# Peptides against a protein of PDB entry 4IGA, part 4

Target 1, 116 residues: chain A of PDB entry 4IGA
Amino acid sequence: KRVLIVDDAAFMRMMLKDIITKAGYEVAGEATNGREAVEKYKELKPDIVTMDITMPEMNGIDAIKEIMKIDPNAKIIVCSAMGQQAMVIEAIKAGAKDFIVKPFQPSRVVEALNKV

## One batch from the design tools (peptide; aimed at target 1 V88 D98 I100)

Design b1_p9_7_s1 (made by RFdiffusion4, then SolubleMPNN; from b1_p9_7, 5 letters changed)
Fold by OpenDDE base, seed 5:
Structure b1_p9_7_s1 (fold): chain B 116 residues (1-116), chain A 9 residues (1-9)
Amino acid sequence: as target 1 above (116 residues)
Amino acid sequence: MDQYFDESF
């Protein structure tokens, strides 16, 4: 399966790439903001998306909503430091399949990838 | 743009 990694932080994208690859998945591509994420989803048609929330241009919640309009069957895993109940509820309501709070253990990401 | 990592293996 192919994964689109969305995060404005280069370090986080590198970390997720390492986890995703070592777990046997392929990296479809990367995006650095929500607008780019929507564009890349259309272009790459990934099987799974990892989605940050706090990003410039367009935040992750809005990106989830736009991706779900494109593909109601999209498999989106949120990865964010914003683990408040309200944010988790908003992400799930928008269409996310899972919510991983930063900082996280690699096994948590692998579990999410395997279950969506 | 938020908190980051525990570990990358």
Scores: peptide ipSAE 0.045, ipTM 0.718, DockQ to the pose 0.056
OpenDDE base, seeds 1, 2, 3, 4: peptide ipSAE 0.040, 0.043, 0.043, 0.043; ipTM 0.693, 0.708, 0.705, 0.697

Design b1_p9_7_s2 (made by RFdiffusion4, then SolubleMPNN; from b1_p9_7, 3 letters changed)
Fold by OpenDDE base, seed 5:
Structure b1_p9_7_s2 (fold): chain B 116 residues (1-116), chain A 9 residues (1-9)
Amino acid sequence: as target 1 above (116 residues)
Amino acid sequence: MEQYYDESF
């Protein structure tokens, strides 16, 4: 399966890429904000998306909503430092399949990838 | 022991 990695932090994209590839998945591409994420989803049609929330240009919640308009069957895993109840509920309501709170262990990401 | 990865903004 192919994964689109969305995060404005280069180091986080690097870490996720390492986890994803070691788990046997392919990286479809990367995006640095929600607007790029929507564009890349249309272009690459990945099987799974890892989505940050706090990003410039367009935040992750809005990106989830836009991707779900494109593909109601999108498999989106949120990965965010904002693990507050309200944010988790909002992400799931928007269409996310899972919510990983930062900081995280690699096994948590692998578990999410395997389950969606 | 499994390490935690740092958070982004």
Scores: peptide ipSAE 0.049, ipTM 0.695, DockQ to the pose 0.068
OpenDDE base, seeds 1, 2, 3, 4: peptide ipSAE 0.042, 0.045, 0.043, 0.046; ipTM 0.681, 0.682, 0.687, 0.690

Design b1_p9_7_s3 (made by RFdiffusion4, then SolubleMPNN; from b1_p9_7, 5 letters changed)
Fold by OpenDDE base, seed 2:
Structure b1_p9_7_s3 (fold): chain B 116 residues (1-116), chain A 9 residues (1-9)
Amino acid sequence: as target 1 above (116 residues)
Amino acid sequence: MDKYFDKSF
């Protein structure tokens, strides 16, 4: 399966890429904000998206909503430092399948990838 | 130190 990695932090994208590839998944591409995420989703048609929340241009919640308009079957895993209950609920309401709070253990990401 | 520490927020 192919994963689109969305995060404004280059370090985080690098980390996720390492985890994703070592887990046997392919990286479809990367996006650095919600607008790019939507564009890349259309372009790449990934199987899974890892989605940050706090990003410039367009935040992760709005990106989830836009992607869900494109593909109601999208498999989106949120990965964010914003682990407040309200934010988790908002992300799930928007269409996310899982919510991983930063900082995270690599196994948590792998588990999420395998379950969506 | 674990290499998978988060430097972002």
Scores: peptide ipSAE 0.099, ipTM 0.742, DockQ to the pose 0.057
OpenDDE base, seeds 1, 3, 4, 5: peptide ipSAE 0.086, 0.060, 0.096, 0.048; ipTM 0.733, 0.737, 0.736, 0.735

Design b1_p9_7_s4 (made by RFdiffusion4, then SolubleMPNN; from b1_p9_7, 3 letters changed)
Fold by OpenDDE base, seed 5:
Structure b1_p9_7_s4 (fold): chain B 116 residues (1-116), chain A 9 residues (1-9)
Amino acid sequence: as target 1 above (116 residues)
Amino acid sequence: MEKYYDKSF
């Protein structure tokens, strides 16, 4: 399966890329904000998206909503430091399939990838 | 519920 990695932090994208590839997934591409995420989703039609929340241009929640308009079956895993209840609820409502709080263990990401 | 938590749903 192909994964689109969305995070404004280069280090985090690098980390996720490493985890994703070591887990046997292919990295479809990367996006640095929610707007890019929506564009890349349209372009690449990845199987899975890892989505940060706090990003410039467009936040992750809005990106999820836009992607779900494109593909109601999109498989989006949130990966964010913003793990408070209200944010998790918003992510669920937007259509996310999982919510991983930073900092995380690589195994947690792999688990999420395998589950969705 | 916890204020901050992972959620697999």
Scores: peptide ipSAE 0.278, ipTM 0.846, DockQ to the pose 0.240
OpenDDE base, seeds 1, 2, 3, 4: peptide ipSAE 0.045, 0.072, 0.245, 0.036; ipTM 0.712, 0.719, 0.833, 0.674

Design b1_p9_8 (made by RFdiffusion4)
Pose (drawn by RFdiffusion4):
Structure b1_p9_8 (pose): chain A 116 residues (1-116), chain P 9 residues (1-9)
Amino acid sequence: as target 1 above (116 residues)
Amino acid sequence: SWEDYVKRM
């Protein structure tokens, strides 16, 4: 399965890419903010996206809304430090299929990739 | 409810 990794932190994108490839998935690309995420999603058409929330330019909530418009069947797992109840509700309402709060353990990322 | 959709360490 091809995965687009979306996060403005170079270190997080690096560690997620490492976890996803070792778990048997193919890293399809990376994006560093919400606008790029929608741009890459159109270009790459990944099977799954990992999505940060707090990003410059456009946040993860808006990127989720943008990708769900491009593709109503997009599979998105949020991976964010913004683990408040309101943010989880907002991400799920926007169309994300799963939510992982940072700091996270790597096995949760794997089960989220499987789940979608 | 919302707890069904969140994973933590």

Design b1_p9_8_s1 (made by RFdiffusion4, then SolubleMPNN; from b1_p9_8, 7 letters changed)
Fold by OpenDDE base, seed 3:
Structure b1_p9_8_s1 (fold): chain B 116 residues (1-116), chain A 9 residues (1-9)
Amino acid sequence: as target 1 above (116 residues)
Amino acid sequence: GIDSFVRRA
């Protein structure tokens, strides 16, 4: 399966890329903000999206909502340090399938990828 | 952003 990695931090994208690749998945592409995420989703039609929340231009919650308009069956996994219950609920309400709180273990990401 | 520069190590 192909994964679109969305995060404004280069090191985080690199970390996720390593985890995703080692787990046997392919990286469809990367996005550094919510607007790019929506554009790349349309372009790449990835199987899974890892979505950061706090990003410039457009945040992850709004990106989730826009992607869900494009593809109601989108499989989006949120990855964020903003792990408050309210944020988790907001992400799920927007359409996310899972929410991974930073800092995370690689195994947690792999489990999420395997479940969606 | 503030939620990106955090990882478990």
Scores: peptide ipSAE 0.180, ipTM 0.820, DockQ to the pose 0.069
OpenDDE base, seeds 1, 2, 4, 5: peptide ipSAE 0.168, 0.168, 0.160, 0.174; ipTM 0.795, 0.801, 0.799, 0.801

Design b1_p9_8_s2 (made by RFdiffusion4, then SolubleMPNN; from b1_p9_8, 8 letters changed)
Fold by OpenDDE base, seed 1:
Structure b1_p9_8_s2 (fold): chain B 116 residues (1-116), chain A 9 residues (1-9)
Amino acid sequence: as target 1 above (116 residues)
Amino acid sequence: GISSFVRTA
């Protein structure tokens, strides 16, 4: 399966790319904000998306909503330090399948990838 | 952004 990695932090994208690749998945591409995420989803048609929340241009919640308009069957895993109950609920309502709180263990990401 | 977390190995 191919994964689109969305995060404004280059370090985080690098970390996720390493985890995803070592787990046997393919990285379809990367996006640095919500607007790019929507554009890349259209372009790459990935199987899974890892989505940060706080990003410039367009935040992760809005990006989830826009991607779900494009593909109601999109598989989106949120990965964010903003793990408050309210944010988790908002992400799930927007269409996310899972929510991983930063900091995370690599195994948590792999489990999410395998389950969505 | 604020939702990002950086850590060293």
Scores: peptide ipSAE 0.062, ipTM 0.740, DockQ to the pose 0.062
OpenDDE base, seeds 2, 3, 4, 5: peptide ipSAE 0.048, 0.043, 0.048, 0.040; ipTM 0.723, 0.708, 0.724, 0.695

Design b1_p9_8_s3 (made by RFdiffusion4, then SolubleMPNN; from b1_p9_8, 6 letters changed)
Fold by OpenDDE base, seed 2:
Structure b1_p9_8_s3 (fold): chain B 116 residues (1-116), chain A 9 residues (1-9)
Amino acid sequence: as target 1 above (116 residues)
Amino acid sequence: GIDSYVRRA
């Protein structure tokens, strides 16, 4: 399966790329903000998206909503330090399948990838 | 954003 990695932090994208590839998944591409995420989703048609929340241009919640308009069956895993219950609920309501709180263990990401 | 920098080496 192919994964689109969305995060405005280069080091986080690098970390996720390492985890994803070592787990046997392919990285479809990367996006650095919510607007890019929507554009890359259309372009790459990934199987799974890892989605940051706090980003410039467009935040992760809005990006989830836009992607769900494009593909109601999109498999989106949120990955954010904003792990408050209210934010988790908001992400799930927007269409996310899982929510990983930063900092995370690599195994948590792998489990999420395997289950969505 | 800052939500990525909670995790550090």
Scores: peptide ipSAE 0.143, ipTM 0.805, DockQ to the pose 0.064
OpenDDE base, seeds 1, 3, 4, 5: peptide ipSAE 0.126, 0.136, 0.141, 0.143; ipTM 0.793, 0.802, 0.804, 0.782; seeds 3, 4 fail the geometry check

Design b1_p9_8_s4 (made by RFdiffusion4, then SolubleMPNN; from b1_p9_8, 8 letters changed)
Fold by OpenDDE base, seed 2:
Structure b1_p9_8_s4 (fold): chain B 116 residues (1-116), chain A 9 residues (1-9)
Amino acid sequence: as target 1 above (116 residues)
Amino acid sequence: GINSFVRTA
């Protein structure tokens, strides 16, 4: 399966890429904000998206909503430091399948990838 | 950004 990695932090994208590839998944591409995420989703048609929340231009919640308009069956895993209950609920309501709180263990990401 | 916490070992 192919994964689109969305995060404004270069380090986080690098870390996720390492975890995803070592787990046997392919990285479809990367996006640095919510607007790019929507554009890349249309372009790449990934199987799974890892989505940060706090990003410039467009935040992750809005990106989830826009991607769900494009593909109601999109498999989006949120990966964010914004782990407050209210944010988790909002992300799930928007259409996310899982929510991983930063900092995380690599096994947690792999578990989420395998589940969706 | 700074709101993206790094993984702790």
Scores: peptide ipSAE 0.042, ipTM 0.687, DockQ to the pose 0.065
OpenDDE base, seeds 1, 3, 4, 5: peptide ipSAE 0.034, 0.038, 0.036, 0.035; ipTM 0.668, 0.681, 0.672, 0.664

## One batch from the design tools (peptide; aimed at target 1 I100)

Design b1_p10_1 (made by RFdiffusion4)
Pose (drawn by RFdiffusion4):
Structure b1_p10_1 (pose): chain A 116 residues (1-116), chain P 10 residues (1-10)
Amino acid sequence: as target 1 above (116 residues)
Amino acid sequence: ELNIYEIAAE
């Protein structure tokens, strides 16, 4: 399965890419903010997206809304430090299928990739 | 199991 990794932190993108490839998934690309995420999603058409929330330009909530418009069947797992109840509700309402709060353990990322 | 910050600290 092809995965687009979306996060403005170079280190997090690096660690997620490492976890996803070792778990048997193919890294399809990376994006560093919400606008790029929508741009890459259109270009790459990944099977799954990992999505940070706090990003410059456009946040993860708006990027989720943008990708769900491009593709109502997009499969998005949020991976964010913004683990408050209101943010989880908002991400799920926008269309994300799962939510992982940072700092996270790597096995939770794997089960989220499987789940979607 | 270690979390991502614990792994990065090592």

Design b1_p10_1_s1 (made by RFdiffusion4, then SolubleMPNN; from b1_p10_1, 5 letters changed)
Fold by OpenDDE base, seed 3:
Structure b1_p10_1_s1 (fold): chain B 116 residues (1-116), chain A 10 residues (1-10)
Amino acid sequence: as target 1 above (116 residues)
Amino acid sequence: ELTSAELAAL
């Protein structure tokens, strides 16, 4: 399966890329903000998206909503330092399938990838 | 490659 990695932090994208590839998944591409994420989703049609929340231009919640308009069956895993209950609920309401709080263990990401 | 500790970072 192909994964679109969305995070404004280059280091985080690098980390996720490493985890994703070592787990046997393919990286479809990367996005650095929510607007780019929506564009890349349309372009690449990935199987899974890892989505940061706190990003410039467009945040991850809005990106989830826009992607869900494009593809109601989108499989989006949130990865965010913003792990408050309210944020988790908001992400799930927007359409996310899972929510991973930063910092995270690699196995947590792999488990999320495998279950969506 | 990245260490386990690095992979768990923020």
Scores: peptide ipSAE 0.028, ipTM 0.649, DockQ to the pose 0.167
OpenDDE base, seeds 1, 2, 4, 5: peptide ipSAE 0.026, 0.026, 0.026, 0.026; ipTM 0.633, 0.631, 0.636, 0.640

Design b1_p10_1_s2 (made by RFdiffusion4, then SolubleMPNN; from b1_p10_1, 5 letters changed)
Fold by OpenDDE base, seed 1:
Structure b1_p10_1_s2 (fold): chain B 116 residues (1-116), chain A 10 residues (1-10)
Amino acid sequence: as target 1 above (116 residues)
Amino acid sequence: ELTSEELAAL
């Protein structure tokens, strides 16, 4: 399966890319903000998206909502720093399938990839 | 704010 990685932090994208690749998935592409994420989703039609929340231009919640308009069957895994309960609820309500709190172990990401 | 452990308990 092909994964679109969305995070404004280059280090985080690099780390996720390593985890995703080593787990046997393909990286479809990367996005650095929510607007790019939506554009790349349209272009690449990835099987899975890893989505940061706190990003410039467009945040991850809004990106999830827009992607779900494009593809109601989108498989989105949120990867965000320590979050408020309200944010988790909002992400799930928006359509996210899982929510991973940073910092995370690689196994947690792999589990999410395998289950969505 | 929630940690990974706290989130897992939800």
Scores: peptide ipSAE 0.057, ipTM 0.694, DockQ to the pose 0.053
OpenDDE base, seeds 2, 3, 4, 5: peptide ipSAE 0.029, 0.017, 0.024, 0.027; ipTM 0.602, 0.520, 0.595, 0.596

Design b1_p10_1_s3 (made by RFdiffusion4, then SolubleMPNN; from b1_p10_1, 4 letters changed)
Fold by OpenDDE base, seed 4:
Structure b1_p10_1_s3 (fold): chain B 116 residues (1-116), chain A 10 residues (1-10)
Amino acid sequence: as target 1 above (116 residues)
Amino acid sequence: ELTSDEIAAL
């Protein structure tokens, strides 16, 4: 399966890319904000998206909503430091399938990838 | 699919 990685932090994208590839998944592409995420989703049609929340231009919640308009069956895993209950609920309401709180262990990401 | 409650319990 192919994964689109969305995070404004280059380090985080690199970390996720390493985890994803070592787990046997393919990286479809990367996006650095919510607007790019929506554009890349249309272009690449990935199987899974890892989505940061706190990003410039467009935040992850809005990106989830826009992607869900494009593909109601999108498989989106949120990966964010904003692990407050209210944010988790908001992400799930927007359409996310899972929510990973930063900092995380690689196994947590792999579990999410395998289950969405 | 996980519910909000299930995710909050992680």
Scores: peptide ipSAE 0.020, ipTM 0.604, DockQ to the pose 0.043
OpenDDE base, seeds 1, 2, 3, 5: peptide ipSAE 0.020, 0.019, 0.020, 0.019; ipTM 0.570, 0.560, 0.558, 0.564; seeds 2, 3 fail the geometry check

Design b1_p10_1_s4 (made by RFdiffusion4, then SolubleMPNN; from b1_p10_1, 4 letters changed)
Fold by OpenDDE base, seed 2:
Structure b1_p10_1_s4 (fold): chain B 116 residues (1-116), chain A 10 residues (1-10)
Amino acid sequence: as target 1 above (116 residues)
Amino acid sequence: ELTSAEIAAL
């Protein structure tokens, strides 16, 4: 399966890329904000998206909503430092399949990838 | 913030 990685932090994208590839998944591409995430989703048609929340231009919640308009069957895993209950609920309402709080263990990401 | 278990329970 192919994964689109969305995060404004280069270090986080690098970390996720390493985890994803070592787990046997392909990296379809990367996005650095929500607007780019929507554009890349249209372009790459990934099987899975890892989505940050706090990003410039467009936040992750809005990006989830826009991607779900494009593909109601999109498989989106949120990866965010914002682990508040309200944010988790908001992400799930928007269409996210899972929510991973930063900092995370690599095994948590792999489990999420395998379950969606 | 929520643990993984707490998130799974939502």
Scores: peptide ipSAE 0.137, ipTM 0.780, DockQ to the pose 0.045
OpenDDE base, seeds 1, 3, 4, 5: peptide ipSAE 0.033, 0.029, 0.030, 0.134; ipTM 0.675, 0.656, 0.656, 0.777

Design b1_p10_2 (made by RFdiffusion4)
Pose (drawn by RFdiffusion4):
Structure b1_p10_2 (pose): chain A 116 residues (1-116), chain P 10 residues (1-10)
Amino acid sequence: as target 1 above (116 residues)
Amino acid sequence: SWLEEYVKRM
């Protein structure tokens, strides 16, 4: 399965890419903010996206809304430090399929990739 | 809570 990794932190993108490839998935690309995420999603058409929330230019909520418009069947797992109830509700309402709060353990990322 | 279906924590 091809995965687009979306996060403005170079270190997080690095660690997620490492976990996803070792778990048997193919890293399809990376994006560093919400607008790029929508741009890459259109270009790459990944099977799954990992999505941060707090990003410059456009946040993860708006990026989720943008990708769900491009593709109503997009499969998105949020991976964010913004683990408040309100944010989880908002991400799920926007169309994300799963939510992982940072700091996270790597096995949760794997089960989220499987789940979608 | 229903949110436990979706939220993953360490």

Design b1_p10_2_s1 (made by RFdiffusion4, then SolubleMPNN; from b1_p10_2, 6 letters changed)
Fold by OpenDDE base, seed 4:
Structure b1_p10_2_s1 (fold): chain B 116 residues (1-116), chain A 10 residues (1-10)
Amino acid sequence: as target 1 above (116 residues)
Amino acid sequence: SELDKVVRRA
């Protein structure tokens, strides 16, 4: 399966890329904000998306909503430091399949990838 | 750890 990695932090994208590839998945591409995420989703049609929340231009919640308009079957895993109950609920309502709170263990990401 | 702090960024 191919994964689109969305995060404004280069370090986080690199970390996720390492986890994803070591777990046997392919990185379809990267996006650094929600607007790029929507564009890349249309372009690449990835199987899975890892989605940050706090990003410039467009936040992750809005990006989830836009991607779900494009593909109601999109498999989006949120990966964010904003693990407050309200944010988790909002992400799930928007269409996210899972919510991983930063900092995380690599195994948590792999579990999410395997289950969506 | 410092790494945890970096990972914690959103």
Scores: peptide ipSAE 0.038, ipTM 0.641, DockQ to the pose 0.052
OpenDDE base, seeds 1, 2, 3, 5: peptide ipSAE 0.032, 0.036, 0.034, 0.032; ipTM 0.625, 0.632, 0.627, 0.636

Design b1_p10_2_s2 (made by RFdiffusion4, then SolubleMPNN; from b1_p10_2, 5 letters changed)
Fold by OpenDDE base, seed 4:
Order: sequence, then structure tokens, then C-alpha cells
Structure b1_p10_2_s2 (fold): chain B 116 residues (1-116), chain A 10 residues (1-10)
Amino acid sequence: as target 1 above (116 residues)
Amino acid sequence: SPLDEVVRRA
């Protein structure tokens, strides 16, 4: 399966890329904000998206909503900071299939990838 | 469900 990684932090994208590839998944591409995420989803049609919430230009919640318009069957795993319960709830209501709280262990990421 | 899980954890 191919994964689109969305996060404004280069380090976080790098970390996720390492975890995803070591778990046997393919990285379809990367996006640094919600607008890029929507564009890349249209272009790449990935199987799974890891979606950061707090991003400039367009946040992850809005990106989820836009991606759901493109593909109602999109498999989105939201990645949130500790203390962002309300945002996680909103992400799930918007269509996210699962959530991961930062900081996370690699096994938690793999678990989410395998489950969605 | 994910909703239940996020609420439970808080």
C-alpha cells in the first residue's frame, strides 16, 4: 500500500517515512500543508494518508474534509499533538479512520496502518 | 470506535 505523508515538520515527515518504509509500505509522496495534501491526494491517489492537524495555510481538519469530497473512501490517520482532544474528535467526525498522538512509538504507527 | 477511544483516553 502507498502512503501520503502530510506534516509541516520536515523531521516528522522523515520519521514517518522511515517507519512506513520499514513496515513494508511505500511512500507515495509528501505534503507540508493542507493545500498540498489535497493536491497530492488528487495526483497520487494514495491508499493511506497520515495527516498532521496543526499546519499553516490549511490545517489537517480542512484537508480531511476536502479529501473526503475527492474520495469518500479515503483512509486517513490523523496525527495530533498531546492535548488536542477536541481537534482529534473533529478530525474523526470529518472522516479520519484513526488517530495517533505525538510523540508516538513506531509500533503505534504500524498498528494504525495495518488497521485502516 | 476511534471516537470512543479518544474520549476514553482523555
Scores: peptide ipSAE 0.251, ipTM 0.819, DockQ to the pose 0.240
OpenDDE base, seeds 1, 2, 3, 5: peptide ipSAE 0.036, 0.036, 0.037, 0.036; ipTM 0.662, 0.668, 0.672, 0.669

Design b1_p10_2_s3 (made by RFdiffusion4, then SolubleMPNN; from b1_p10_2, 6 letters changed)
Fold by OpenDDE base, seed 4:
Structure b1_p10_2_s3 (fold): chain B 116 residues (1-116), chain A 10 residues (1-10)
Amino acid sequence: as target 1 above (116 residues)
Amino acid sequence: SPLDEVVRTA
C-alpha cells in the first residue's frame, strides 16, 4: 500500500517515511500543509494518508474534509500533538479512521497502518 | 471506536 505523508515539520515527515518504509509500505509522496495534501491526494491517489492537524495555509481538519469530498473511502490517520483532544475528535468526525498522538512509538504507527 | 478511544484515553 502507498502512503501520503502530511506534516509541516521536515523531521516528522522523515521519521514517518522511515517507519512506513521499514514496515513494508511505499511512500507515495509528501505534503507540507493541508492545501498541498489535497493536491497530492488528487495527483497520487494514495491508499493511506498520515495527516498532521496543526499546519499553516490549511489545517489537517479542513484537509480531511476536502479529501473526503474527493474520495469518501479515503483512509486517513491523524497525527496530533499531546493535549489536542478536541481537534482529534473533530478529525474523526470529519472522517479520519484513526489517530496517533505525538510523540509516538514506531509500533503505534505500524498498528494504525495495518488496521485502516 | 476511535471516538470512544480518544475520549477514554484523555
Scores: peptide ipSAE 0.208, ipTM 0.793, DockQ to the pose 0.250
OpenDDE base, seeds 1, 2, 3, 5: peptide ipSAE 0.030, 0.167, 0.031, 0.029; ipTM 0.636, 0.766, 0.643, 0.625; seed 3 fails the geometry check

Design b1_p10_2_s4 (made by RFdiffusion4, then SolubleMPNN; from b1_p10_2, 6 letters changed)
Fold by OpenDDE base, seed 2:
Structure b1_p10_2_s4 (fold): chain B 116 residues (1-116), chain A 10 residues (1-10)
Amino acid sequence: as target 1 above (116 residues)
Amino acid sequence: SELDEVVRVA
């Protein structure tokens, strides 16, 4: 399966890329904000998306909503430091399948990838 | 490893 990694932090994208690749998945591409995420989703048609929330230009919640318009069956895993109940509810309401709170253990990401 | 040192990033 191919994964689109979305996060404004280069370090986080690098970390996720390592985890995803070692878990046997392919990295379809990367995006640094919500607008890029939507564009890359259209272009790459990935199987899974890892989505940050706090990003410039377009945040992760809005990106989820836009991607769901493109593909109602999109498999989006949120990965964010904002793990408050309100934010989790917001992400699920937008269409996310899972929510991983930063900081996280690599195994948590792998579990999400395998179950989504 | 570097994966064990994940930091909280917004």
Scores: peptide ipSAE 0.028, ipTM 0.599, DockQ to the pose 0.051
OpenDDE base, seeds 1, 3, 4, 5: peptide ipSAE 0.027, 0.023, 0.027, 0.026; ipTM 0.600, 0.573, 0.606, 0.591

Design b1_p10_3 (made by RFdiffusion4)
Pose (drawn by RFdiffusion4):
Formats: sequence, structure tokens, C-alpha cells
Structure b1_p10_3 (pose): chain A 116 residues (1-116), chain P 10 residues (1-10)
Amino acid sequence: as target 1 above (116 residues)
Amino acid sequence: LVEELLEENS
């Protein structure tokens, strides 16, 4: 399965890419903010997206809304430090399929990739 | 689903 990794932190993108490839998934690309995420999603058409929330330019909520418009069947797992109840509700309402709060353990990322 | 996710992340 091809995965687009979306996060403005170079270190997080690095660690997620490492987990995803070792778990048997193919890293399809990376994006560093919400607008790029929508741009890459259109270009790459990944099977799954990992999505941060707090990003410059456009946040993860808006990027989720943008990708669900491009593709109503997009499969998105949020991976964010913004683990408040309101943010989880908002991400799920926007169309994300799963939510992982940072700091996270790597096995939770794997089960989220499987789940979608 | 939200409740389950909040519990998993607790």
C-alpha cells in the first residue's frame, strides 16, 4: 500500500517513513503543510495518508476537508500533538478514519495502516 | 468511535 506522509516536522516525517516502510508499506511521498498535502494527494493518489494537524499555511483539518473533496474514499489517519476531545471530533467529522496522539508508540501506527 | 479513540489514547 502506498502512503503519503504529511507533517511540517522533518524529524516526524523521517520517523514515520521509517515505520511505514519497515511494516511493509510503500512511502509514496511527503508533504509539509495542508496545501501541499492536497497537491500531493492529487498527484500521487496514495492509498493512505498520515496527517498532522498543526502546520503552517493550512492545517490538517482543512487538508482533510480538501482531500475528501478530491476523493470521498480517501483513507486518512491523523497523527498529531493536538489530542483534545474537540480536535478528535473535528478530525473525525472532517473524514479521518483514525487518530493517533503524539508522542505515540510505533505499533499503533501499524495497526492504523492495517485498519484502513 | 470518538470515545474508543479517546480511550486508546489514554

Design b1_p10_3_s1 (made by RFdiffusion4, then SolubleMPNN; from b1_p10_3, 4 letters changed)
Fold by OpenDDE base, seed 2:
Structure b1_p10_3_s1 (fold): chain B 116 residues (1-116), chain A 10 residues (1-10)
Amino acid sequence: as target 1 above (116 residues)
Amino acid sequence: MVEEILKRNS
C-alpha cells in the first residue's frame, strides 16, 4: 500500500518515511501543509495518509475535511503533538481513522497502518 | 472506535 506523508517538519517526514518503508509500505509522496496534502491526495490517490495537525497554510483538521470530500473512504491517520481529548475527537469527527500522539513509538505507527 | 482511540491517547 502507498502512503502520503503530511507534516511541516522535515525531520518528522523523514522519520515517518523510515518507519513506513521498513514496515513494507511504499511512500506515495510527501506534503508540508494541508493545502499540499489535498493536492497530493488528488494527484497520487494514496491508500493511506499520515496527517499532522499544526501546519501553515492549512491545518490538518481542515485537510482531513477536504480529503474526505474527495474520497469519503480515505484512510487518514493523524500524527500530532496535540493529543488533547478535544483534538482527538475533532480529528475523528472530521474523518480520521486513528490518532497517534507525538512522540510515538514506531510500532504504534505500524499498528495503525496495518489496522486502517 | 472513538472510545478505543481516546483510550489509547489518554
Scores: peptide ipSAE 0.304, ipTM 0.873, DockQ to the pose 0.506
OpenDDE base, seeds 1, 3, 4, 5: peptide ipSAE 0.292, 0.286, 0.292, 0.302; ipTM 0.869, 0.867, 0.870, 0.874

